# Peptides against a protein of PDB entry 3C66: the designs that were tried, part 35

Target 1, 189 residues: chain A of PDB entry 3C66
Amino acid sequence: KSWANLFEKNDFFFRYKFYLEITAYTRGSDEQHLKWSGLVESKVRLLVMKLEVLAGIKIAHPFTKPFESSYCCPTEDDYEMIQDKYGSHKTETALNALKLVTDENKEEESIKDAPKAYLSTMYIGLDFNIENKKEKVDIHIPCTEFVNLCRSFNEDYGDHKVFNLALRFVKGYDLPDEVFDENEKRPSK

## One batch from the design tools (peptide; aimed at target 1 V137 D138 T144 L167)

Design b2_p21_6 (made by RFdiffusion4)
Pose (drawn by RFdiffusion4):
Structure b2_p21_6 (pose): chain A 189 residues (1-189), chain P 21 residues (1-21)
Amino acid sequence: as target 1 above (189 residues)
Amino acid sequence: FPLPPLAPVFNPEDFVFTPDE
C-alpha cells in the first residue's frame, strides 16, 4: 500500500445511519454569532457524555468540525424559515430562496453589507443497542439538559429575534448536502 | 439572564423514535 492511503479522508457521514445535529443560529452580527455558537459548541462534548452512558446508546460519535453558513436575511419571516427548513435534505432546498454567502460572493457590495443570519451545526453520529423487538428509544432528557447548559450569566442570549438553538435527529440519507464534498455521492434508500 | 430560546422546530418528541435495523 502507500502513504496516500493512510491519509484518506474519513467517511463519518456514511458510517452511521443516524445523526444528531445541534444548530446555533444568529440573526445578528458576526461577533454575536462567534460568542453564541462558541458557547454552544463548548457544551456539545457534555451531550456526548450524557448520551453515551445510556442503556441503548452504543456510541455517540462527535464530528470534529462545525458546519457553518450564513444567508442574507432581511425579514424575521426569513430567519424563521431558515430555522424551519435548515437541517434536512428533504427541506434544505427552500433555502435557495435566500442568498447564501460563499467563497465567491462574500466580498461583493450587496452581500458584504447585507444583514445576515448565521448557522453553526455540529453532528453527533449515533449507533444503538437494539433492545428486544422494534421499540421506541427516548433520549429527550439529555437533549433538554444539554439545552439548559447552553447559557451564560454574563451574556444574555434571551432575545430569540436574534439567538436560537435547535437539535434534529436525522437519518443518514437525509443529511444536508453540505456534509458531503464534491466527490461523494450521498447515501440512498 | 433567562435560558436561551429554542428554535420553533425543536420538539422533545423528535427524540423519541424507533431506530431502523

Design b2_p21_6_s1 (made by RFdiffusion4, then SolubleMPNN; from b2_p21_6, 6 letters changed)
Fold by OpenDDE base, seed 2:
Structure b2_p21_6_s1 (fold): chain B 189 residues (1-189), chain A 21 residues (1-21)
Amino acid sequence: as target 1 above (189 residues)
Amino acid sequence: PPLAPLAKSFNPEDFIFIPDE
């Protein structure tokens, strides 16, 4: 299959058993988030390159588009909850306690001027060379280097109250609902 | 420089896995 076909959303989230989620979080302005997420997104290719050279990784394939969401986030505890619960189907239902910002509701008085958490999530599909070996794959190093690269780009990005960056290893059956269309069935275990 | 603390959601253990399990 051509690389082009793997960039179709529906094929991508069914193609791999394993995904690396990269989420940029911002509790602040949309402008702050655009700068932060844009930086993170610009560096994803470097992470892919570092993953591809690992002996245990056969393929590291980035999805081309981020998933964007924002929540009313009145407290720091809410922001911590978002970071804890987001990115897994098992836990994402906890986010229903927060108001999701949409194009339909963004102009409501209770939402317009409310503190917000912005999320941009990139996905990397992973295929491993380990068909017959109980070999441990360690992607900690390239992931840590990536986080450090992003966080060190600007001093402001060191403020964990505003800017966060999470990487999550997720199985295809535990991907967030946002990656599937309404008519798509989640991959089985 | 000290590695910036990974986000609370970044557990190093989550990045060490056996793909077949």
Scores: peptide ipSAE 0.125, ipTM 0.715, DockQ to the pose 0.514
OpenDDE base, seeds 1, 3, 4, 5: peptide ipSAE 0.106, 0.120, 0.120, 0.116; ipTM 0.705, 0.711, 0.715, 0.707; seed 3 fails the geometry check

Design b2_p21_6_s2 (made by RFdiffusion4, then SolubleMPNN; from b2_p21_6 with F1P P8K V9S V16I)
Fold by OpenDDE base, seed 3:
Parts: C-alpha cells; sequence; structure tokens
Structure b2_p21_6_s2 (fold): chain B 189 residues (1-189), chain A 21 residues (1-21)
C-alpha cells in the first residue's frame, strides 16, 4: 500500500490510538521561533528512526505539517501556563484566558507590540507491537536524546525563559481541537 | 557541562505505557 494514500490528511488523527506531540515554544521574536522550530522539525526524522527500532514500536509515523499558533504572553507565568495546558483537549480550554493571535487581530496595536509565545507542534502516530497486554512500552530514552539534541545545538536554546521543547504522549480522544476540522468528530474513548 | 535539565514537563514515567489502558 503506497505511502501516497496516507497523505489524505483526513484520517491521520483517526488512524492511531496514540500520538507523540512535539511542541517547540518560543517567548521572543518570530525570527527566534522560526530558527528554533525549524531546528526541532529538522530533527523529528531522527526521533522517528530511534522509535522505529524499539521492539515495542510497530509504527512511528510523523505528520508532515506542523501546527502553528501564537498567544499574547505578557508574563513568565502565562508562558508556564501555556506549556502546562497546551497539547491536551482536557486542559486546552485554560488557554482561552490568553489572547490568541490571528490574521484578523495581529495588526491591532495591543497585539502587535505585545510579548508573544509562539508554538509549533509536530505529531507522530504510534502503533505498538505488544504480544502481552501487560507489557509496558518505554520510549523515554529516544525522547530524552531528542530533547538533548535540540537543546544542545545552540547555547541560546538553553535559555528556558525563551526556548522550550515539550514532548507529550496523548491518546487519540485527547488530541487538541486544532488537529480536527470543524466538521470532524473527535475520536471516542 | 551537565545536560540542561529536561523541560519541567518531561517526566520519564509519562513515556512508559501499557497500550491497553
Amino acid sequence: as target 1 above (189 residues)
Amino acid sequence: PPLPPLAKSFNPEDFIFTPDE
């Protein structure tokens, strides 16, 4: 079955029960975010390769397009809140307390000059090869290596006040709303 | 130099799963 039929966008977020989310955060300039997120994105393939060789992983399939968002982020506490709440349907409603930057509002003076947090999120669909239902899959090593690789690439990326990188394991029913079209129903538990 | 601490959100236990749960 050719990889080409997998590119019909419509089924990726319904195909897997489990996803690994990779979010690059930047509280700074758009230029800083572009460099940081571009670096992270460039390394996702290496993470996939490391996941695929694990005995418990049957498939690690990256979604090729990042999801981009930005928020007005006036405080460090707001930036910590974004990192805590983003990436799960259960918690993402807390982000409604922040001003989402949109194409419609980005030129407003109050938004244009405001400090911003930028987010770029990559998704990896996971299928597990577990013969015994009680067997645990452990992916912490390749995930840790990936974070260390990205963070050590440039000294500037060690500044946690500006640059952050989070990985989150998420069940398909708990994916953020951003991955579904308005007409799509969220997967049921 | 010691590797920078993993982001506060990175708990190794969050990367150990039983797929049937």
Scores: peptide ipSAE 0.251, ipTM 0.748, DockQ to the pose 0.513
OpenDDE base, seeds 1, 2, 4, 5: peptide ipSAE 0.239, 0.227, 0.245, 0.247; ipTM 0.745, 0.743, 0.748, 0.746

Design b2_p21_6_s3 (made by RFdiffusion4, then SolubleMPNN; from b2_p21_6, 7 letters changed)
Fold by OpenDDE base, seed 2:
Structure b2_p21_6_s3 (fold): chain B 189 residues (1-189), chain A 21 residues (1-21)
Amino acid sequence: as target 1 above (189 residues)
Amino acid sequence: FPLAPLAKSFKPEDFIFIPDK
């Protein structure tokens, strides 16, 4: 099956038991986020290449479309909460305490000029070589190299108050609701 | 360059133990 068929959303989030989530966070302007997320997205292919050469990884397939969201984020504590709770179905309900920015509400006076946290999330589907049960796959090395590559690109990206980058290993049943269409049933355990 | 502590970007839970199952 061609690489093109892997980019169909519907099969991608059901195809793997495991996913690596890459989320770029920005508490600042949309312009700052566009630059930051665009940089992170541009490097994801390098991370995939580094994952694919690991003996314990059979497949590392990126979903090429980012998931975009933004929240009104009035405090640093709210920004820490977003980073802690986002990216897992178990915890994402905590984000309901924050105002999600939508196309319908973005022009409201209370939202337009409010401090915002922007999120761009990329997904990598992972298939492991189970036969090598004894081989610990150390993905921390390529993930660390990736984070360092992104953060070292500009000195401004060292400011954790504005720019953050999280990598989260997630099971398919614990993927955020955003990856599924309304008619799709979440994968079971 | 000291590897900036990856501390906040990776939760200890992100240690992919390939489940034995």
Scores: peptide ipSAE 0.112, ipTM 0.707, DockQ to the pose 0.338
OpenDDE base, seeds 1, 3, 4, 5: peptide ipSAE 0.069, 0.032, 0.092, 0.051; ipTM 0.686, 0.672, 0.714, 0.682

Design b2_p21_6_s4 (made by RFdiffusion4, then SolubleMPNN; from b2_p21_6, 7 letters changed)
Fold by OpenDDE base, seed 4:
Structure b2_p21_6_s4 (fold): chain B 189 residues (1-189), chain A 21 residues (1-21)
Amino acid sequence: as target 1 above (189 residues)
Amino acid sequence: PPLAPLAKSFDPNDFIFTPDE
């Protein structure tokens, strides 16, 4: 099957048991986020290439479109909470304590001028080549190299108060709700 | 160079896993 058929949104989040989530966070301006997320997105292909050569990785397929979200983020604690809770269905309900910025509400005075955290999330579907169910896969090295590559690109991206980059290994049944359409059922365990 | 932490909220050990668990 051509690579093109692998990127239909509807099948991508059901095709793999495991996903690597790559989230670029920005607590700042939309312009800052655009630069940061654009950099991260531009490097995802390098991470994929590094994952594909690992003996335990059979397939690493990036989803080509980022998921974009933003929250009103008045405090640093809120920003830490977003980074802790985002990217897992088990924990994402905690984000309901924050105001999600939507196209419907973005022009509200209380939201328009509020400090925001911007999120751009990329997904990599993973299939493993493990003969023994007890064998561990270690993707720490390529993931760390990726983060270092992104953060070292510009000195400003070293400021953890503004720019963050998180990678999360997630099972398909624990993907965030944002990856599914309203009519789609979450994968079962 | 020292490997920068992935994120303050992420344990590097979270990238060492058994897929079948």
Scores: peptide ipSAE 0.174, ipTM 0.721, DockQ to the pose 0.473
OpenDDE base, seeds 1, 2, 3, 5: peptide ipSAE 0.157, 0.162, 0.170, 0.170; ipTM 0.713, 0.719, 0.718, 0.716

Design b2_p21_7 (made by RFdiffusion4)
Pose (drawn by RFdiffusion4):
Structure b2_p21_7 (pose): chain A 189 residues (1-189), chain P 21 residues (1-21)
Amino acid sequence: as target 1 above (189 residues)
Amino acid sequence: EEEVKVLDVKKKEGEMVFTPD
């Protein structure tokens, strides 16, 4: 074999059938999002611990990098549809109605200056100890405990017209396009 | 198939209960 093989990119978004995504939103400024997403990101490892000790959870595997994007966001209505539509491949297409900030256009006049909404998503891939028969698995408490941990006593993130946090349980075939690079086809049926 | 499970802090809603394959 060769040195090139050792350094082959991982296949995180193909190896699991289930993912938990944690999303921090900011309809505000760049530094408002830096602090906000920075706080949320700092707590994600705790969710891994809370989840992984559970009977039923075989593994809770965090990816090493947040997925970041922002859109020009004129209206409150837009910010809300972003929260609603972002996260699933079935629905993320509706985001095309808004202008996405890219490598090419981040420097343009009508974009550099426009109010923006910011997203920061982390992925925890899940694998399961499948109990007995096909049964429901409840991981609600550790998810809400994680939410309650996303706080600061010296910084108010209470204005939800600005700051938001969301979690999604998303099957592998339904992961957002952003997680697969130019090479990779997405998982199927 | 089940739908995507969403927990939304702003709306104070959602639940993480599902059936894995």

Design b2_p21_7_s1 (made by RFdiffusion4, then SolubleMPNN; from b2_p21_7 with V9E K10R E13T M16F)
Fold by OpenDDE base, seed 4:
Structure b2_p21_7_s1 (fold): chain B 189 residues (1-189), chain A 21 residues (1-21)
Amino acid sequence: as target 1 above (189 residues)
Amino acid sequence: EEEVKVLDERKKTGEFVFTPD
């Protein structure tokens, strides 16, 4: 099954019940984020390969484009909040307390020189091969190996005050609003 | 409320194990 056929119908975020979100976080410069997120993105294919060979996973299909966002992030607590609340529709409303950086506002004096948190998020659609709804699928090992692979690439990435990486398992109905077009209805439970 | 499971180095993440329901 060609991954190419999945992208033709723009139905990626409706096709699966489950998604793995991979978010690279950077509280620092845009340059730092480009390096970090670029590294993470370059390794996603390796994670997919490791997921696909698991007996409990029938399909692991990556969405090829990252989602990019950035927030004014004046404190470490704000950075923690971003990492805690981002990536789920249920929790993302908490991010409204922060200033989202947009192309329209990025040149404003209050935003341009402000500390920022940058986010790059990759999505993997998951289809499970389970006969019984009670069967558990353990993806801890491949995901941990992926994180370790990214972290070990450069010593600078060991600074968790700047660079972070999280993997989130999300149901289709709880995907962030960013993945849907304005005219698209969120999947129901 | 089903908590979203997250593998995050900052959190004592338990088992990154899922039951697809």
Scores: peptide ipSAE 0.456, ipTM 0.897, DockQ to the pose 0.693
OpenDDE base, seeds 1, 2, 3, 5: peptide ipSAE 0.451, 0.451, 0.441, 0.452; ipTM 0.896, 0.895, 0.891, 0.895

Design b2_p21_7_s2 (made by RFdiffusion4, then SolubleMPNN; from b2_p21_7 with V9E E13S M16F)
Fold by OpenDDE base, seed 4:
Structure b2_p21_7_s2 (fold): chain B 189 residues (1-189), chain A 21 residues (1-21)
Amino acid sequence: as target 1 above (189 residues)
Amino acid sequence: EEEVKVLDEKKKSGEFVFTPD
């Protein structure tokens, strides 16, 4: 099947057992995030190409649309917590300690002027070419090269207090709630 | 419980290796 046939949301997050999440984080302005996330998004296809040529990877299919979220992020510790807890259903409940910015609340005085962390997350569905369950697939090199490529694009992106980038390997049953519609049941183990 | 592996630049994870089941 061509990549074009996999871009339907409804099937994508049920099709694979494994996903690579690429999250661009920005603690700063929306403009800073737009530039950073846009850059990261523009490079995802290069990562996919590097993943596809690995012997242990049968399929690497990107979901074409990012998922966007933002939180009130008063402190650097909050920003670290977001980066630690986001991207897994098991841990995302910890983010309830922070105020999620929504269209309904974004104009509230306590939110409007608050420091924010912005998140843009891209997903790659993975199918592995492993006959033996004991075999390991190493994706460290292409992922590191991807991160370095993004960071090297502009010197400003070297500031980890503002800009961060994480890659998370997640099983389908542990995908964040954001990828499912209200009427969809998350995959089982 | 399989720990979710994260490649984080700050954590300098030396390995981003998976055993798909």
Scores: peptide ipSAE 0.250, ipTM 0.799, DockQ to the pose 0.708
OpenDDE base, seeds 1, 2, 3, 5: peptide ipSAE 0.224, 0.204, 0.044, 0.050; ipTM 0.789, 0.780, 0.669, 0.663; seed 5 fails the geometry check

Design b2_p21_7_s3 (made by RFdiffusion4, then SolubleMPNN; from b2_p21_7 with L7I V9E K10R E13S)
Fold by OpenDDE base, seed 1:
Formats: structure tokens, sequence, C-alpha cells
Structure b2_p21_7_s3 (fold): chain B 189 residues (1-189), chain A 21 residues (1-21)
């Protein structure tokens, strides 16, 4: 099956048992987020290349498009909560306490002028070598190098109150709801 | 509870060691 078929939503999030989620967070302006997320997204290919050369990793395939969301985020505590709860089906229900910004509500006066947290998430599907299933795989080094690469690009990104970056290792059954269409059944354990 | 494996700069512990099983 050609690489082209991997870019169809329906197959990508069912194909792998494991995923690496890369989320760029911004509590600030849309312009700030566009710059930050764009930078992070531009570096994902470098992370993929470093993952692919690890003995325990057979395949590391990035999904082509980011998932984007934004929330009204009036406090720093709300921003911390978003970063703690986002990226897992088990915890994402906590985000229901916040107002999700949508195309339908973004022009409402209470939402338009409210502080916002922006999220852009890239996904990498991971396939492991069967022969090495008993061996521990350590991806700490390539992941930390990726974070350092993104943070070092601009001094402004050193402000953790505004800009954050997280990498989460997630099993397919625990992927966020955003990756599935309404008619798709979540993978079972 | 499966330990959430996350690299988060806010969190000092960034271990990403796992078994595929």
Amino acid sequence: as target 1 above (189 residues)
Amino acid sequence: EEEVKVIDERKKSGEMVFTPD
C-alpha cells in the first residue's frame, strides 16, 4: 500500500498501536501561535528521521496535517490544565470545563476579546520491530533534541507562560477524539 | 494506571522509555 494511503485520516489513526503526539501551545495572539506552531511543524521531519534510525523503531510516519483547537483561557491555571489534560482520551473530558472556540462562536463579544490558548498537534505513527518487542526503546534523546531545536530558534519562545511544547506517547485506543470522525469507532485495547 | 509518557518542559522528568508490549 502506497504512502499516499497513509495520509487518509481513516487509515492512519487505526494503522499503528502507538503514536507520538507533538503539541505546540500558545497563550497569546493568533499571530504568535502561527509563528510558533509553524516552526514546530517545520521541524517534525527531523524528528522522524531521528526516530527511524533507532533499532527498535521499524517505521515512524507523520500525519500530514496538524490538528488545531483553541480555548478561552482566562487564567494561567486554565493554561496549565489544558497542557495537563490534552492529548489523551482518558483526560480530555476535563477540557469541557473550558469554552472551545469555534467558527460559530468566535465573533461573540465574550469570546472575541477573551484570552485564548491555541493548540496545534502533529501525530507520528510508530511501528516497532517484532524481533525487538522485548527490548526497551528509548526515544528520550531525539525528543529532547527536537524540543531544544524548536526553543532555540527565537528567544521569545523562552517564555513558558506563552509558548509551550509537549511530546506525548499515546496508544491508539487513547488517542484524542479529534482524530476520529463522528462515524468512526475508536480502536479497542 | 499506565504511566503517561510525556516530555513536558514544565515537568523535570522526561523519560520516554517503553516496551512495545
Scores: peptide ipSAE 0.316, ipTM 0.855, DockQ to the pose 0.690
OpenDDE base, seeds 2, 3, 4, 5: peptide ipSAE 0.313, 0.312, 0.311, 0.315; ipTM 0.854, 0.851, 0.852, 0.853

Design b2_p21_7_s4 (made by RFdiffusion4, then SolubleMPNN; from b2_p21_7 with L7I V9E K12N E13S M16F)
Fold by OpenDDE base, seed 2:
Structure b2_p21_7_s4 (fold): chain B 189 residues (1-189), chain A 21 residues (1-21)
Amino acid sequence: as target 1 above (189 residues)
Amino acid sequence: EEEVKVIDEKKNSGEFVFTPD
């Protein structure tokens, strides 16, 4: 398959057994999120480069389109819940307790001026070059460097009440529903 | 429960050591 075919959504989320999810969270304004998520997105290629040079990684392939979502987030506890539950099919149902902001409802008075949490998620498909089940790949260093790079860009990003960044290692069968079309069957275990 | 390995400054869930099982 051509490199171009790997960027097709449908093939990408079935192509790998493992994915790294990079989620930028913002509890604040849309402008704050745009700046934060834009920064994070701009650095993903550097993370990919650092992952690709690891001996245990055969390929680190970014899906170039971010997934965007926003929720009414009236409390700090709601924001912590979003960060805890988002990014896994096993836990994402907890997000149903929050009001998802959509193009259809964003102008409703109860939603328009409500505190919001914004999420932008990037995905990296991972293929490992591990011959022996005993071999371990440590991605802690490149991931930590990535987080530090993003956080250090602006002092404002040090405010964890507003800005958060999470990297989640997820198996293909546990990817969030957002990555699949309505007619697509989730990968099996 | 498969520990979701999250690198978060708040939830540093352990070693990002992956064994592709």
Scores: peptide ipSAE 0.100, ipTM 0.724, DockQ to the pose 0.618
OpenDDE base, seeds 1, 3, 4, 5: peptide ipSAE 0.068, 0.073, 0.085, 0.034; ipTM 0.701, 0.712, 0.708, 0.663; seeds 1, 3 fail the geometry check

Design b2_p21_8 (made by RFdiffusion4)
Pose (drawn by RFdiffusion4):
Structure b2_p21_8 (pose): chain A 189 residues (1-189), chain P 21 residues (1-21)
Amino acid sequence: as target 1 above (189 residues)
Amino acid sequence: DDPIFYNIAKDENEKFIIVPE
């Protein structure tokens, strides 16, 4: 074999059938999002611990990088549809109605200056100890406990016209395009 | 199937009750 093989990119978004995504939103400024997403990101490892001790959870595997994007966001209505539509491949297409900030256009006049909404998503891939028969598995408490941990007593993130946090349980075939690079086809049926 | 969605800015949310295959 060769050195090139050792350094082959991991296949995180193909090896699990289930993912938990944690999303921090900011309809505000760049530094408002830096602090906000920074706080949320700092707590994600705790959710891994809370989840992984559970009977039923075989593994809660965090990816090493947040997925970041921002859109020009004129209206409150837009910010809301971003929250609604972002996260699932079935629905993320509706985001095409808004202008996405890219490598090419981040420097353009009507974009550099426009008010923006910011997204920061982390992925925890899940695998399960499948109990007995096909049964429901409830991981609600550790999810809400994680949410309650996303706080600061010296910084108010209470204005939801600005700051938001969301979690999604998303099957592998339904992961957002952003997680698969130019090479990779996405998982199927 | 639809994903399970939870949002702190909403009055009502879905519980994280899943059925793995």

Design b2_p21_8_s1 (made by RFdiffusion4, then SolubleMPNN; from b2_p21_8, 10 letters changed)
Fold by OpenDDE base, seed 4:
Structure b2_p21_8_s1 (fold): chain B 189 residues (1-189), chain A 21 residues (1-21)
Amino acid sequence: as target 1 above (189 residues)
Amino acid sequence: EDDIYYSTSKEENEKFVITPD
């Protein structure tokens, strides 16, 4: 399999109709997130391998670089909201209720010491062998194995109050804004 | 179709089934 076409960001996020988003969440320290997200990222290729062998999956190509963001996250409810709303253009506007941490504001007193949720997201472009709308591809097994692999690596990663992992299936037109440059138009339906 | 979502913050036994089209 040739993944040479994945070297260009713009090509990747326009090439597929479907994407699997793998997001590592951490409500804690930057150090905790670095370890957790690093682990998750290191295992993505194993998930890809498991997806590729499924009969319904024609292609599973990972984008090589993670997307990273962080929010001020004062409550557990906020953390749940982030996990619920992130990863879809349709729902991501709900995150505007939270303060996005940026390079410009990270040193502000109200942000610097605030509880934060960190996000690192990996993307897998998907192409399917099935053409019938009624046909379904069950990816539960490889996804479960992936989650178990990540969670079992360290006992601390069993704490869902701190560490979470989500996999979201998203259509190209519903990709988060983060994957596109300002001068790029998102794919149409 | 609704977004298919699998999260460890939810029930881990939830099936993640994709209907592409």
Scores: peptide ipSAE 0.040, ipTM 0.675, DockQ to the pose 0.687
OpenDDE base, seeds 1, 2, 3, 5: peptide ipSAE 0.034, 0.036, 0.031, 0.038; ipTM 0.650, 0.627, 0.621, 0.604; seeds 3, 5 fail the geometry check

Design b2_p21_8_s2 (made by RFdiffusion4, then SolubleMPNN; from b2_p21_8, 11 letters changed)
Fold by OpenDDE base, seed 5:
Structure b2_p21_8_s2 (fold): chain B 189 residues (1-189), chain A 21 residues (1-21)
Amino acid sequence: as target 1 above (189 residues)
Amino acid sequence: EEPIYFSTSKEENEKFVITPD
């Protein structure tokens, strides 16, 4: 398959054994989230470049489209729970305790004016060099540099009560349900 | 097959998470 085909959703999430999830969180306004997530998304290319030069990484391929979701988030504890549970199929069912905001319910009075947590998630597919299977690939340096780059852009982004950023290493069989269509089966372990 | 392992860190309130098997 051509590289162009790997940017299609139906191929991308079945193509790799491993993925890096980059999630921008905002507990605040939609305008705050738009600025924060837009910044994070604009810097993903730089992270990809840093990952590609690591000896143990053969391919770091970004999916071009972000995944967007939002929850009613009345407390700080709820916000911490979202950040803890989101991004893994094993744990995402805990989010069912919160109200997901949808196009169908967003205008309801109980939801419209409620505090919200906004999520924007980017995915990077990872392929590794077989000869390096016995070596640990340390990704904390490029990831830390990426986080620092995003956080340092504006002093307001230092407020962890509002703005957060998470990077999660995930196996293909443990990807969140959001990346698959209803008629698709997730990859097997 | 032996898996490839990653090293991740957590600085401040940031989360670098490895999903277990």
Scores: peptide ipSAE 0.043, ipTM 0.675, DockQ to the pose 0.143
OpenDDE base, seeds 1, 2, 3, 4: peptide ipSAE 0.034, 0.040, 0.032, 0.031; ipTM 0.637, 0.655, 0.620, 0.639; seed 3 fails the geometry check

Design b2_p21_8_s3 (made by RFdiffusion4, then SolubleMPNN; from b2_p21_8, 11 letters changed)
Fold by OpenDDE base, seed 4:
Structure b2_p21_8_s3 (fold): chain B 189 residues (1-189), chain A 21 residues (1-21)
Amino acid sequence: as target 1 above (189 residues)
Amino acid sequence: EDDIYFDTSKEKNEKFIITPD
């Protein structure tokens, strides 16, 4: 397949068995999230470069566009729950307890002025140089460097009550529903 | 089918690596 095809949605989320999700969280204003998520997104390429040089990683290919969602998030506990449950099909149903902000409901009075958590998620498809089952690949160092790079950009990003960053490893069959169109079937195990 | 394990690491208040069960 051509290099250009690696970034097509319909192919990308079926191409790899494993994905790294990078999610920028903001419990604050849309403006705050735009700045934070934009920064995180701008640094993803650097993370990819660091991943590619690891012996256990054969391929690290980023999907070029973020996935965005937002929830009414009235409490800090709700914010923690979002961060815990988001990013996996297995756990994302727990988010149904919160009000998803949509184009259809965003102008409702109860939603418009409610505190919100914003999410922007980037995906990296991963292929590994593994020979055996239960092979461990440590990506801690590049991930830590990435987080530090993002957090150090502005002192405001040190406020974990507002700004958070998560890196989640997921299998293709456990990707969130958001990455698939209605006419697409998620990968099976 | 290859089963790959990652370190689950957390520093400060960030979530670094989360491997689904």
Scores: peptide ipSAE 0.043, ipTM 0.633, DockQ to the pose 0.157
OpenDDE base, seeds 1, 2, 3, 5: peptide ipSAE 0.033, 0.037, 0.032, 0.032; ipTM 0.620, 0.647, 0.627, 0.610; seeds 1, 2 fail the geometry check

Design b2_p21_8_s4 (made by RFdiffusion4, then SolubleMPNN; from b2_p21_8, 10 letters changed)
Fold by OpenDDE base, seed 5:
Structure b2_p21_8_s4 (fold): chain B 189 residues (1-189), chain A 21 residues (1-21)
Amino acid sequence: as target 1 above (189 residues)
Amino acid sequence: EDPIVFNTSKEKNEKFEIIPD
């Protein structure tokens, strides 16, 4: 398969054992989220370039499209819970306590005017060098540089009550359900 | 095993070290 086929959803989430998730969070308006997530997404390729040059990383391959979700988020504690629980199959069931916003329910009066948390998630598939499989790969520097680049773009993005950004290292068997179609079986451990 | 997370809502993030198995 050509490298171009790695950008198709079809096998991307089965191709790698490991993934880095990048999630932009916004507790505010859809307009605020579009600006924030669009900025984060525009910088992902810079993070990939920084990851690819690390000795322990053989491949860092971004998926081309974000995954979008939103929840009714009435409290700051709910927003913290979303940031803690989202992005892992093991923990995402805790989000069932919140109302997921869908195209079917978004016009309901109780949802339409409710405070919302918006999420945009980008995925990077990771392959590691065999020689380093027993060693730690430190990705702290490139991740910190990426976060600082996004947060420093506009002073408004310093407001952690509204705008947040997380990077999560996840194994393929622990990817969120959103990345798989209904007919797809989750990778085994 | 719990996923390793780097979150900007935290005042300090620990080292983001990956152990591939």
Scores: peptide ipSAE 0.339, ipTM 0.852, DockQ to the pose 0.780
OpenDDE base, seeds 1, 2, 3, 4: peptide ipSAE 0.335, 0.337, 0.325, 0.328; ipTM 0.856, 0.849, 0.850, 0.846

